# Peptides against a protein of PDB entry 5JNO: the designs that were tried, part 125

Target 1, 112 residues: chain A of PDB entry 5JNO
Amino acid sequence: MVAKFQPPPEYQLTAAELKQIVDQSLSGGDLACRLLVQLFPELFSDVDFSRGCSACGFAAKRKLESLHLQLIRNYVEVYYPSVKDTAVWQAECLPQLNDFFSRFWAQREMED

## One batch from the design tools (peptide; made by RFdiffusion4, then SolubleMPNN)

Design b1_p30_7_s1 (from b1_p30_7, 11 letters changed)
Fold by OpenDDE base, seed 3:
Structure b1_p30_7_s1 (fold): chain B 112 residues (1-112), chain A 30 residues (1-30)
Amino acid sequence: as target 1 above (112 residues)
Amino acid sequence: SVLAQIESDPELRAAYERALAVLEEQLAEQ
């Protein structure tokens, strides 16, 4: 028996909260991006933010780390089980996440 | 609750709203 993934308290979403995000999403890739913003809003802030979770480690500002992607993928899998396939995850979700994150900070840098 | 933290922190809320605006822009190009 394999234990189901359980995120740390700081990154936990209820079924209702997750459903609200899903209802706003047009695709698995879109859902992934919305989850990125919901779970890690500090990555989009100019001010450093501490989540207060030693088990989650320290995330570098303006970088997507493995832990971020792992948490997002686990939630996406609930409604888009096809992303359990790494090839699908890399084709449908990762490019959109990377493009979105890069676009955000590229625009912010031009405004400075 | 992550959502509650966003709602209670003006800086996080502003970042959240800006990020979603950029996402909508990206979706419009698809």
Scores: peptide ipSAE 0.616, ipTM 0.924, DockQ to the pose 0.771
Fold by OpenDDE base, seed 1:
Structure b1_p30_7_s1 (fold): chain B 112 residues (1-112), chain A 30 residues (1-30)
Amino acid sequence: as target 1 above (112 residues)
Amino acid sequence: SVLAQIESDPELRAAYERALAVLEEQLAEQ
């Protein structure tokens, strides 16, 4: 048996909160990006952000880490079950997440 | 909650809004 993944308390979303984000989303990839912003706003800020969670495992302020992606995928699966297929996740969500994250910081670096 | 923190912290809120603006820009280009 495989243990079910549970997000840390800091990254828990209620059904209503998740539904609200979904209603704003145009696709699974869009939803993934919106979840990235909602769950991990510290990744988009120059200010140090402490959550007191050792399990989150984020070390680099400007890096999408495996745990971030896993959390996002788990929420996306609720409304887009097809992303349970790794090929779909890699084709539809990961590229959009990476492009978005890279685009954000590329613009910030250009402005500084 | 994360959402409450975003709403209560001006700098975090600014980052949040900037991120969403970039996302909307990206979506518009698709």
Scores: peptide ipSAE 0.616, ipTM 0.923, DockQ to the pose 0.737
Fold by OpenDDE base, seed 5:
Structure b1_p30_7_s1 (fold): chain B 112 residues (1-112), chain A 30 residues (1-30)
Amino acid sequence: as target 1 above (112 residues)
Amino acid sequence: SVLAQIESDPELRAAYERALAVLEEQLAEQ
């Protein structure tokens, strides 16, 4: 078993902050995408963005990494416990996350 | 906080807003 994931301080959300995002979300997949945007805005920017944590492995890259996905999943589980099942996570959230992220950068690349 | 950083950085805020707009497009097509 892998140890419980603990996010770096800069990526920790309070219950109130998470609730605010949930209130804007229509589904678990939608919530996942909104968490992606709010937790990692640097993934959607051409500007090099540092959050003061060089050791955690997060960087301003146009790539979804396992740590990003794990953190998002942990928060989604709070309101959608079914995503604890990997099959549900892969069916309900991952496709929407990947489609969204790909769509974003596809559009940006066409404009450049 | 993450939100405070977004609010204080115009470029980051612009990226944030564009990302949400793209998400709305995706939701509309589902």
Scores: peptide ipSAE 0.613, ipTM 0.922, DockQ to the pose 0.726
Fold by OpenDDE base, seed 4:
Structure b1_p30_7_s1 (fold): chain B 112 residues (1-112), chain A 30 residues (1-30)
Amino acid sequence: as target 1 above (112 residues)
Amino acid sequence: SVLAQIESDPELRAAYERALAVLEEQLAEQ
């Protein structure tokens, strides 16, 4: 048995906050993308931002790190238990996350 | 909370809104 992952305090969502995001989501993949935006807005900003979490480590602005993905997956599992299966996570959520993140920065690069 | 930080910081809010706009574009193409 592995202990349940507990996010750092700065990345914790209340049940009400998570439900609000779920209510706006059309699928597990959509939920994952919305969680990415909600939890890590600094990944979409040109300004440096830190929440002072020493345990989170440094993340490149234009790169999705494993810790980000793990945290998102844990929240998605609450309403979409099937993503506990790695194959489902890789087929339904990861492609949408990667496409979304890449699209965002490709658009920003074009505007600069 | 994270959401409270987004609401209180104009730069984060702008990034948030732009990200959601891009997401809506992606959803429209699916």
Scores: peptide ipSAE 0.617, ipTM 0.924, DockQ to the pose 0.795

Design b1_p30_7_s2 (from b1_p30_7, 11 letters changed)
Fold by OpenDDE base, seed 3:
Structure b1_p30_7_s2 (fold): chain B 112 residues (1-112), chain A 30 residues (1-30)
Amino acid sequence: as target 1 above (112 residues)
Amino acid sequence: SILDQIASNPELLAAYQRALAVLEQQQAEA
């Protein structure tokens, strides 16, 4: 028997919470971006923020780390099983995540 | 919950709202 994915408590979503995000999403890539905002709001803030988990990718500010992406992917897979295929994840979700994150900080830079 | 923490922190809430606005912009282009 294979153990199911269990995220750290700081990044755990209930079925109802995840469903709410899914209902607002237009695609798997959009869902990924919404999960990014919901799970890691500190990545979009200039204020120092810690959730008390040093192993959960708090190293580089304004950077999407592998752990962030893995957590997001695990949730996306619940409603979009096709992203279990790495090629699909790389084609449909990763570009949207990177573009969204880059766009956010690019716009913030222009406002400063 | 995470959402409760965001709602209780003005700085995080502002960042959250800005992020959602950017996301809506991205959706319009897709």
Scores: peptide ipSAE 0.601, ipTM 0.918, DockQ to the pose 0.732
Fold by OpenDDE base, seed 5:
Structure b1_p30_7_s2 (fold): chain B 112 residues (1-112), chain A 30 residues (1-30)
Amino acid sequence: as target 1 above (112 residues)
Amino acid sequence: SILDQIASNPELLAAYQRALAVLEQQQAEA
């Protein structure tokens, strides 16, 4: 059995912090995207953003990795428990995350 | 906190704000 995922300390959100993001969100997919922006701002900038754990906090530049998605999903599940179903997660959240992330960098590239 | 780090770094803050703007565009088209 796989142990329950525990976010590194630098990615921990309090109930109040998560609630604030939820209050700004219109859907589970929207919440997922907002969590992406707030938890991993380094994915949207060329600026180096060091984390408390360099070994476990590794993230490929301009790439969404499984660790990012797993952490986001865990928080989304708190308010949208239906995403515990992988089919729902893949239909409602993953497409929005991928589209959002791709759109962001596509627009940045067009500015050059 | 992460938000404190963003607020204290102009480049990160700019990227953060741009990301939110893109998200709003996506919402409008959904």
Scores: peptide ipSAE 0.599, ipTM 0.918, DockQ to the pose 0.691
Fold by OpenDDE base, seed 4:
Structure b1_p30_7_s2 (fold): chain B 112 residues (1-112), chain A 30 residues (1-30)
Amino acid sequence: as target 1 above (112 residues)
Amino acid sequence: SILDQIASNPELLAAYQRALAVLEQQQAEA
């Protein structure tokens, strides 16, 4: 039996918090991006933001890691069950996440 | 909460707001 993925306490959103993000979202992909910003603000800043979770493996800055994506997907699935299908996740959410994240840092690099 | 942490940290808040701005730009192009 495969154990259900449990987010670390630092990344546990309440139903109300998730609902708020969903209300601001225009699509599943947009929701994914908003979750990325909300859950992992440290990925968008040069400031160290340690949550004290050494077991999570969130060591790389400015990089979307598998655990980041897994956490985001878990929340997106709540309101967009279709992303349980990997093909849908890869077609609808991953491209938007990657494009958004890349765009963000590309713009920051141009300002330097 | 995470939101409280963001709100209390000027640098994180700035990053957050900038990220949202980029996201809005992405939405406009979609």
Scores: peptide ipSAE 0.600, ipTM 0.918, DockQ to the pose 0.724
Fold by OpenDDE base, seed 2:
Structure b1_p30_7_s2 (fold): chain B 112 residues (1-112), chain A 30 residues (1-30)
Amino acid sequence: as target 1 above (112 residues)
Amino acid sequence: SILDQIASNPELLAAYQRALAVLEQQQAEA
């Protein structure tokens, strides 16, 4: 039996915090993107924001890693259980995340 | 909290706000 994935303490959201994000979300994909911004703001900045997690400490700058996606998925499934199906996750959330992240840095590159 | 950390770092806050703006653009197109 595989234990449920538990995020490091610095990425642990309370029920109230998660609910607040959900209330602002229009879909599971939108929720995923909002969680990305909330949980990993350092991915959107050139400023290094070191966290105490040894497992998460090494993150490729400007890259969505499997650990980031797994953490987000775990929260999304609380309100959108259908994303437990990998096909749904890949159809509804991953494209939104990738498009959002790519769009962000594309726009930033044009500003520089 | 993470939000407190963002608020305490001006550069991080700016990035956060830009990210949200891009997200709103994406929502409008969806």
Scores: peptide ipSAE 0.600, ipTM 0.918, DockQ to the pose 0.718

Design b1_p30_7_s3 (from b1_p30_7, 11 letters changed)
Fold by OpenDDE base, seed 4:
Structure b1_p30_7_s3 (fold): chain B 112 residues (1-112), chain A 30 residues (1-30)
Amino acid sequence: as target 1 above (112 residues)
Amino acid sequence: SILDQIAANPELLAAYQRAQAVLDEMLAER
C-alpha cells in the first residue's frame, strides 16, 4: 500500500475551500497557481515567515521546492485526476507554476 | 481557515494580493 499524503495542519484545505478555488479556475494549471498563492503566500513576501513546522522542507523563500509542488499536486488531483500521471503534471501544471513564480519575482526585482 | 489567517496578517495579505494580481495579469494574457 502507498501511504496517504497528509498535509501539515497549516496547509489543510476543507472541501469547501478547495471547491471555491476550483470554481475560480479554468484549468488544472490555473488551479495549481491559485493553490500556490493561497497555500504559500510567504513565498511572495520580502518578509520571512515561519509556519511552525521545521521538519517540513519549507526553508527556501524564493524557491518552489518539491514539497510545495507535492502539496499542490495532491489538491489538484482531487479535481484533475489525470495529473497523477507525471507526464500530465509536467505538461499541464509545472510550466504554469514555474512561469508564474518566475514572472512574479522578475517583476519585483525590477521594482526594487 | 487559511484565508482568515492571511487576512489577519498584514504582511501575508500584501503578499497574497500582489501574487494574485500578477496571476490575474498572466491569465488575462492567455
Scores: peptide ipSAE 0.687, ipTM 0.951, DockQ to the pose 0.893
Fold by OpenDDE base, seed 5:
Structure b1_p30_7_s3 (fold): chain B 112 residues (1-112), chain A 30 residues (1-30)
Amino acid sequence: as target 1 above (112 residues)
Amino acid sequence: SILDQIAANPELLAAYQRAQAVLDEMLAER
C-alpha cells in the first residue's frame, strides 16, 4: 500500500478555501480546472517560479505533471467522490484539464 | 493562503487572471 498523497504546504487549501472554489464550479471538471489555476498559477506565467518543493517533483514550468494532477484529483474527490473511479476521472476531468491547459498556451503563442 | 501569495506577486496575479479568463471563455462555449 502507498501512503496517502500529502501536498506540500505551499499547495494546502483549507476547507473554507476549497469551498469557495467549489461554489464557483458547476461540475467536477470545472472544479478541476479552477483548482489548476489557483494552485499552480506559475504554470501560466512566462516567469520561472520555484514555488513548490524542490524535492517533490514540482519542477516543470509549462507541463502538467502527475503530481499536479494527483493533487487536483485529491481536492476534487472531496466534493465529487465519483472521481475516485479512474474511469470517471479520465472521462470527466482529465480531458477538460488537458484541453484548458493546451488552449491557454496555444492562445499565448498566437499573441507572441 | 494561496490567493494571498498570488495577490502579492504582480506576475503571478497577471498569470492567474489570464488563465481564469481563458477558462471562463472555454466554459462559456459549452
Scores: peptide ipSAE 0.688, ipTM 0.952, DockQ to the pose 0.863
Fold by OpenDDE base, seed 2:
Structure b1_p30_7_s3 (fold): chain B 112 residues (1-112), chain A 30 residues (1-30)
Amino acid sequence: as target 1 above (112 residues)
Amino acid sequence: SILDQIAANPELLAAYQRAQAVLDEMLAER
């Protein structure tokens, strides 16, 4: 038996908190991006911040790693069960996450 | 809450706000 993925306590969202994000989202992809911002603000910082987990924290060094994506996907599937299908996740959510993340750092690079 | 934790750290808050702004711009283009 494989244990379910469980996020560290610092990345836990209540139902109400998740609902607030959902209410601002028009799609699973939008929700995924908003979750990325709220769950992992350290990925958008120039400062090295770790919230007690090197694997999920700043150790990612400005890239989206499997652990981040898995956590986001787990939340997204609560309201968009279709993302349980990998093909749907790769078509609807993953491209938006990558585009957003790349756009952010490309813009930051231009400011330097 | 996570948002409370972010708000308590000015560097994280700034990062959050910048990221949110970029995201809003991206979504507005659609």
Scores: peptide ipSAE 0.687, ipTM 0.952, DockQ to the pose 0.900
Fold by OpenDDE base, seed 1:
Structure b1_p30_7_s3 (fold): chain B 112 residues (1-112), chain A 30 residues (1-30)
Amino acid sequence: as target 1 above (112 residues)
Amino acid sequence: SILDQIAANPELLAAYQRAQAVLDEMLAER
């Protein structure tokens, strides 16, 4: 069998912490974006931050990598099991994540 | 916790707050 994805300790949320984010979310896409903000604040910083091991794939600056998305999806699935379907994930969550991330940096570029 | 780590780093906290503000604006438009 394929081993379940295990997030690094630096990106682990307790059940209570995850529930707090879920309670603030109105949809799977909303939850995904909120998880992005809380799990990877360094992606929104002008400072080059590296959290945890750079080899784990979470060190890229201003770019959403596959490992970021995989980790977010893993948490979203807990409360929105429909995203286990790749088509649902690609229709409901990925567009929201990409739109939000792009919007953030587009706005920052105009302000600088 | 992750939130504790963010709170302990001024640069991370600023990034978190900016990102959250943009997200709130985006979601409010829906």
Scores: peptide ipSAE 0.687, ipTM 0.951, DockQ to the pose 0.871

Design b1_p30_7_s4 (from b1_p30_7, 9 letters changed)
Fold by OpenDDE base, seed 4:
Structure b1_p30_7_s4 (fold): chain B 112 residues (1-112), chain A 30 residues (1-30)
Amino acid sequence: as target 1 above (112 residues)
Amino acid sequence: SVLEQIEADPELLAAYRRAQAVLDEMLAEA
């Protein structure tokens, strides 16, 4: 059997919270990026934070890890079921996530 | 809530706002 991914409590969004983010989003990729910002603000901080679940191996680093992406994908699937298809996820969401994250830190590096 | 947790930490809130600003810029260019 396949184990269901269960987010740590600190990354649990209520239906209302998710809906609010969705209402602000123009696409699945946009939604993914907004989820990234709201769920993992520590990834955009200049300082390290102790956050996450030790049991699942969450790490707060300046890196988009597979676990982060999986959590985001789980939420995106609620309103964009097509991202269950890996090809769609890789075409619609991953590029935007990576571009956004890279853009953010590239700009921050230029400011230093 | 997640947002309440962010708002309770000034460093997280600052990071959140900076990230949102960059995201908004990116979306405006698209």
Scores: peptide ipSAE 0.661, ipTM 0.944, DockQ to the pose 0.913
Fold by OpenDDE base, seed 5:
Structure b1_p30_7_s4 (fold): chain B 112 residues (1-112), chain A 30 residues (1-30)
Amino acid sequence: as target 1 above (112 residues)
Amino acid sequence: SVLEQIEADPELLAAYRRAQAVLDEMLAEA
């Protein structure tokens, strides 16, 4: 058994903060992308930020890592329990996250 | 809060806004 994932304090959302994001979201995939933007804005910056804990693995620039995805999934599950099923997560959220993240950096590369 | 931390840093805020804009564009096409 693996202990429940606990995010660092800088990535901890209150119920009110999460609800605010949910209210702006149209689907689980949409919610996932909005969480990505709010929780990890440094992944969309040209500057390297050490926002997260240096010991927890949140150090990769411009890359979605397993810890990022796990944290996002944990929050999405609160309002979309079906994503607890890995097949649902892989069909409804992961493609949207990857498409969004790739699209962002593709655009940025064209602007350079 | 997470959002307050973003708003306190001009570079993070700029990145946040750019990301939100791209997301909005993507959603509009769906």
Scores: peptide ipSAE 0.661, ipTM 0.944, DockQ to the pose 0.888
Fold by OpenDDE base, seed 3:
Structure b1_p30_7_s4 (fold): chain B 112 residues (1-112), chain A 30 residues (1-30)
Amino acid sequence: as target 1 above (112 residues)
Amino acid sequence: SVLEQIEADPELLAAYRRAQAVLDEMLAEA
């Protein structure tokens, strides 16, 4: 038997909800970024806003943490099984996630 | 749903929309 991924309720997407995001995505990296936005919108807030799992104590900060990436990866794997390979994840998804996140805050910095 | 929860919070909704806009711009450059 293999353990099934079970995210906290506040980060749990139904099959239909996930498919909606997938249908908008052009690649695994694109899907990863869209998941980042929908699962963790607080990471893009201008306010010192904290949102997390009350059960596990996880609190989102203005940075990409291991738990964020792990949750995203688990969803991406549903439609892009190749990202189970760490090399593929690091080549196809992580760079896009980091570039997007950095670009967002770099742009916000310039607007100040 | 997760999206409904976002839409119920004006701050989260604003952040969501700003992030999505930047993502769309990034994808348009590809």
Scores: peptide ipSAE 0.662, ipTM 0.944, DockQ to the pose 0.862
Fold by OpenDDE base, seed 1:
Structure b1_p30_7_s4 (fold): chain B 112 residues (1-112), chain A 30 residues (1-30)
Amino acid sequence: as target 1 above (112 residues)
Amino acid sequence: SVLEQIEADPELLAAYRRAQAVLDEMLAEA
């Protein structure tokens, strides 16, 4: 049996914290993007940040890595079980995440 | 908490706020 994914302590949300984000979200894709912002603000910084865990695999400066996406998906599944289906995840959440992330940095490039 | 960690670092907080602003704008356009 494949081991259950366990987020590092730095990225663990309490039930109350997650519920607050969910209450602000209008869809699974919206929730995914909000989770991205709150869990990984360093991905939106001009400076490289580390959270004290070299083993987390979040070494990429401005890329959405598989581990980021997996963690986000795990939280989204709590309130949107349909994203357990890979096709739903790829249709509803991944495009929103990628569009948002790309839009952010495209905008930043124009402002520099 | 995650948010407390962000609020404790001015650079992270700035990044968080910028990202949230872009997200809010994107969602408002939808």
Scores: peptide ipSAE 0.662, ipTM 0.944, DockQ to the pose 0.896

Design b1_p30_8_s1 (from b1_p30_8, 15 letters changed)
Fold by OpenDDE base, seed 4:
Structure b1_p30_8_s1 (fold): chain B 112 residues (1-112), chain A 30 residues (1-30)
Amino acid sequence: as target 1 above (112 residues)
Amino acid sequence: LPVKPPLSPEELEKVLKEFKEQVKKIEELA
């Protein structure tokens, strides 16, 4: 069975770790995408989580869930407090996250 | 978004502390 997402201690970045990601980022939206890759590499893995449940045939779908987004947003707010405004988050970060994630898997489908 | 503001070490630690508390709340909801 695929476990429900829970933020583990590994996702609690230190000041140095966060600063490194910020230094590599060109914008708030770019920062969000970099955080997505760094925090949740499992969302970009080819590992089929359905192998754990052959009986039900459940294929784990790679989805960007609300909890993933909330954690990313919390880190982005550190350097871009304006994303506390939901309108700013939805205009500047969320579309870039969704586009990046969708394009990644779309490209993988074309390669197969 | 605006240019990333420079944060002092003290400010950064403070914000990260608050972040950890938020994470705990998220974990409680999960």
Scores: peptide ipSAE 0.306, ipTM 0.803, DockQ to the pose 0.039
Fold by OpenDDE base, seed 2:
Structure b1_p30_8_s1 (fold): chain B 112 residues (1-112), chain A 30 residues (1-30)
Amino acid sequence: as target 1 above (112 residues)
Amino acid sequence: LPVKPPLSPEELEKVLKEFKEQVKKIEELA
Protein backbone atom coordinates (compact mmCIF):
# COMPACT_ATOMS: atom_id res chain seq x y z
CA MET B 1 0.00 0.00 0.00
CA VAL B 2 1.08 3.55 -0.63
CA ALA B 3 0.87 5.87 2.33
CA LYS B 4 -0.16 9.47 1.97
CA PHE B 5 2.83 11.68 1.41
CA GLN B 6 4.08 13.56 4.43
CA PRO B 7 6.77 16.19 4.14
CA PRO B 8 9.84 14.66 5.76
CA PRO B 9 11.51 17.10 8.15
CA GLU B 10 14.93 15.96 7.02
CA TYR B 11 14.20 17.24 3.53
CA GLN B 12 13.30 20.74 4.63
CA LEU B 13 15.98 23.02 3.26
CA THR B 14 17.98 25.48 5.29
CA ALA B 15 18.60 28.98 4.04
CA ALA B 16 22.08 28.01 2.94
CA GLU B 17 20.89 24.91 1.10
CA LEU B 18 18.13 26.79 -0.67
CA LYS B 19 20.47 29.57 -1.72
CA GLN B 20 22.89 27.03 -3.12
CA ILE B 21 20.17 25.49 -5.28
CA VAL B 22 18.97 28.90 -6.41
CA ASP B 23 22.47 29.92 -7.40
CA GLN B 24 22.72 26.83 -9.55
CA SER B 25 19.37 27.45 -11.22
CA LEU B 26 18.93 29.08 -14.62
CA SER B 27 15.21 29.81 -14.32
CA GLY B 28 12.18 29.30 -12.15
CA GLY B 29 11.36 26.10 -13.97
CA ASP B 30 14.89 24.86 -13.56
CA LEU B 31 14.77 25.72 -9.88
CA ALA B 32 11.59 23.69 -9.53
CA CYS B 33 13.24 20.64 -11.08
CA ARG B 34 16.30 20.94 -8.87
CA LEU B 35 14.08 21.20 -5.82
CA LEU B 36 12.24 18.08 -6.94
CA VAL B 37 15.46 16.09 -6.95
CA GLN B 38 16.69 17.47 -3.64
CA LEU B 39 13.45 17.16 -1.70
CA PHE B 40 12.14 13.88 -3.05
CA PRO B 41 14.97 11.58 -4.10
CA GLU B 42 12.73 8.59 -3.42
CA LEU B 43 10.72 9.44 -6.53
CA PHE B 44 13.78 8.62 -8.59
CA SER B 45 14.64 5.37 -6.86
CA ASP B 46 14.38 1.89 -8.32
CA VAL B 47 13.28 0.61 -4.94
CA ASP B 48 9.80 -0.85 -4.99
CA PHE B 49 8.23 0.41 -1.80
CA SER B 50 5.22 -1.85 -2.27
CA ARG B 51 7.19 -5.09 -2.62
CA GLY B 52 6.62 -5.87 1.02
CA CYS B 53 2.87 -5.60 0.78
CA SER B 54 1.68 -9.16 0.26
CA ALA B 55 -1.85 -8.19 1.18
CA CYS B 56 -2.54 -5.69 -1.57
CA GLY B 57 0.11 -6.43 -4.17
CA PHE B 58 0.01 -2.78 -5.11
CA ALA B 59 2.91 -1.55 -7.16
CA ALA B 60 3.86 1.97 -6.19
CA LYS B 61 3.33 4.31 -9.08
CA ARG B 62 5.94 6.98 -9.47
CA LYS B 63 3.94 10.15 -9.83
CA LEU B 64 4.17 13.72 -8.69
CA GLU B 65 1.45 14.27 -6.14
CA SER B 66 -0.25 17.49 -5.15
CA LEU B 67 1.71 17.75 -1.93
CA HIS B 68 5.03 17.40 -3.76
CA LEU B 69 4.07 20.22 -6.07
CA GLN B 70 2.83 22.44 -3.26
CA LEU B 71 6.10 22.22 -1.38
CA ILE B 72 8.17 22.87 -4.47
CA ARG B 73 5.99 25.82 -5.41
CA ASN B 74 6.45 27.41 -2.00
CA TYR B 75 10.22 27.29 -2.34
CA VAL B 76 10.06 28.69 -5.86
CA GLU B 77 7.93 31.57 -4.61
CA VAL B 78 10.81 32.71 -2.43
CA TYR B 79 12.67 34.01 -5.46
CA TYR B 80 9.83 34.12 -7.99
CA PRO B 81 6.79 35.62 -6.28
CA SER B 82 4.88 35.62 -9.55
CA VAL B 83 4.31 31.87 -9.26
CA LYS B 84 1.76 32.66 -6.57
CA ASP B 85 -0.43 33.18 -9.60
CA THR B 86 -1.69 29.75 -10.61
CA ALA B 87 -1.58 30.65 -14.27
CA VAL B 88 2.11 31.47 -14.00
CA TRP B 89 2.83 28.28 -12.07
CA GLN B 90 1.03 26.20 -14.68
CA ALA B 91 2.78 27.88 -17.57
CA GLU B 92 6.33 28.26 -16.28
CA CYS B 93 7.02 25.59 -13.68
CA LEU B 94 4.53 22.73 -13.77
CA PRO B 95 5.25 21.71 -17.37
CA GLN B 96 8.97 21.72 -16.66
CA LEU B 97 8.49 19.46 -13.65
CA ASN B 98 6.31 17.02 -15.54
CA ASP B 99 8.62 16.90 -18.52
CA PHE B 100 11.68 16.38 -16.37
CA PHE B 101 10.06 13.63 -14.35
CA SER B 102 8.58 11.90 -17.39
CA ARG B 103 11.83 12.02 -19.30
CA PHE B 104 13.68 10.48 -16.40
CA TRP B 105 11.47 7.43 -16.22
CA ALA B 106 11.06 7.11 -19.96
CA GLN B 107 14.81 6.92 -20.24
CA ARG B 108 15.03 4.33 -17.49
CA GLU B 109 12.34 2.20 -19.11
CA MET B 110 14.19 2.29 -22.39
CA GLU B 111 17.41 1.17 -20.76
CA ASP B 112 15.76 -1.82 -19.08
CA LEU A 1 9.85 34.57 -15.15
CA PRO A 2 11.97 37.49 -14.09
CA VAL A 3 15.59 37.31 -13.07
CA LYS A 4 16.03 36.04 -9.54
CA PRO A 5 16.35 38.96 -7.17
CA PRO A 6 19.11 39.12 -4.63
CA LEU A 7 17.77 38.47 -1.16
CA SER A 8 19.40 39.61 2.02
CA PRO A 9 20.05 36.99 4.67
CA GLU A 10 17.38 38.56 6.83
CA GLU A 11 14.79 38.46 4.07
CA LEU A 12 15.62 34.86 3.28
CA GLU A 13 15.20 33.81 6.88
CA LYS A 14 11.83 35.51 7.11
CA VAL A 15 10.58 33.78 3.99
CA LEU A 16 11.81 30.42 5.21
CA LYS A 17 10.00 30.86 8.49
CA GLU A 18 6.80 31.54 6.62
CA PHE A 19 7.44 28.51 4.46
CA LYS A 20 7.87 26.27 7.48
CA GLU A 21 4.54 27.43 8.81
CA GLN A 22 2.89 26.63 5.51
CA VAL A 23 4.46 23.18 5.49
CA LYS A 24 3.13 22.58 8.96
CA LYS A 25 -0.37 23.41 7.79
CA ILE A 26 -0.04 21.08 4.83
CA GLU A 27 1.14 18.27 7.08
CA GLU A 28 -1.85 18.75 9.31
CA LEU A 29 -4.19 18.47 6.34
CA ALA A 30 -2.51 15.36 4.96
Scores: peptide ipSAE 0.268, ipTM 0.790, DockQ to the pose 0.040
Fold by OpenDDE base, seed 3:
Structure b1_p30_8_s1 (fold): chain B 112 residues (1-112), chain A 30 residues (1-30)
Amino acid sequence: as target 1 above (112 residues)
Amino acid sequence: LPVKPPLSPEELEKVLKEFKEQVKKIEELA
């Protein structure tokens, strides 16, 4: 049984933190990527999770799950209500999130 | 993407409160 995902409490965004991220963002898609890094830094860890947990046997995979994306979308929706439309979310945010995440790890693999 | 007008701190906190409630509902359904 896979453990239910829970965002770490210390990375739950305050109003001030959310505003800061928005101010730093160039677009809705950029905001989504910044939220990804801020909310889920564990997805960018250098720790090799492929070896799995000795205690639980679960191998953490570096992938974006539905709940990750939903939480990001909810934050983006605060300032960009148009992403309530799934077509807009899929056109403006999802590709940027996937590209950003994929490029990050592709670059890290090339640096070895 | 259209930008929503800036929210006051009070309004933003209300939105975040509602957000947290929505997250709970999503997690319960997942």
Scores: peptide ipSAE 0.275, ipTM 0.794, DockQ to the pose 0.042
Fold by OpenDDE base, seed 5:
Structure b1_p30_8_s1 (fold): chain B 112 residues (1-112), chain A 30 residues (1-30)
Amino acid sequence: as target 1 above (112 residues)
Amino acid sequence: LPVKPPLSPEELEKVLKEFKEQVKKIEELA
């Protein structure tokens, strides 16, 4: 029998946590970026998975996947219902998310 | 963008319930 699916706790926010992030946000796009950092800190980690595994040599990948974006969008929709419209999401939030994420890693690579 | 007031704890619980269901659906599609 397949076990009941339980979302990882990293995907969940308490009422207090969500309120705090919203209160700190200047816009829907800003909220999206803050949610990215809070929900998925692993995407900004320098930890290399391969460090402890000489046999597998798995390299850490840093990518914004569909699940990440969808979960962020879900939380943004709570306070910005207009982002339920894909056109609004793509104009107001998605570009800021991509720019923020890409700039972060671009800067980190230049520091090496 | 239009802004809604912060959710109450009761409202968030309802939203999170739906989010959990959505996550399940997304995982099934992956």
Scores: peptide ipSAE 0.177, ipTM 0.679, DockQ to the pose 0.049

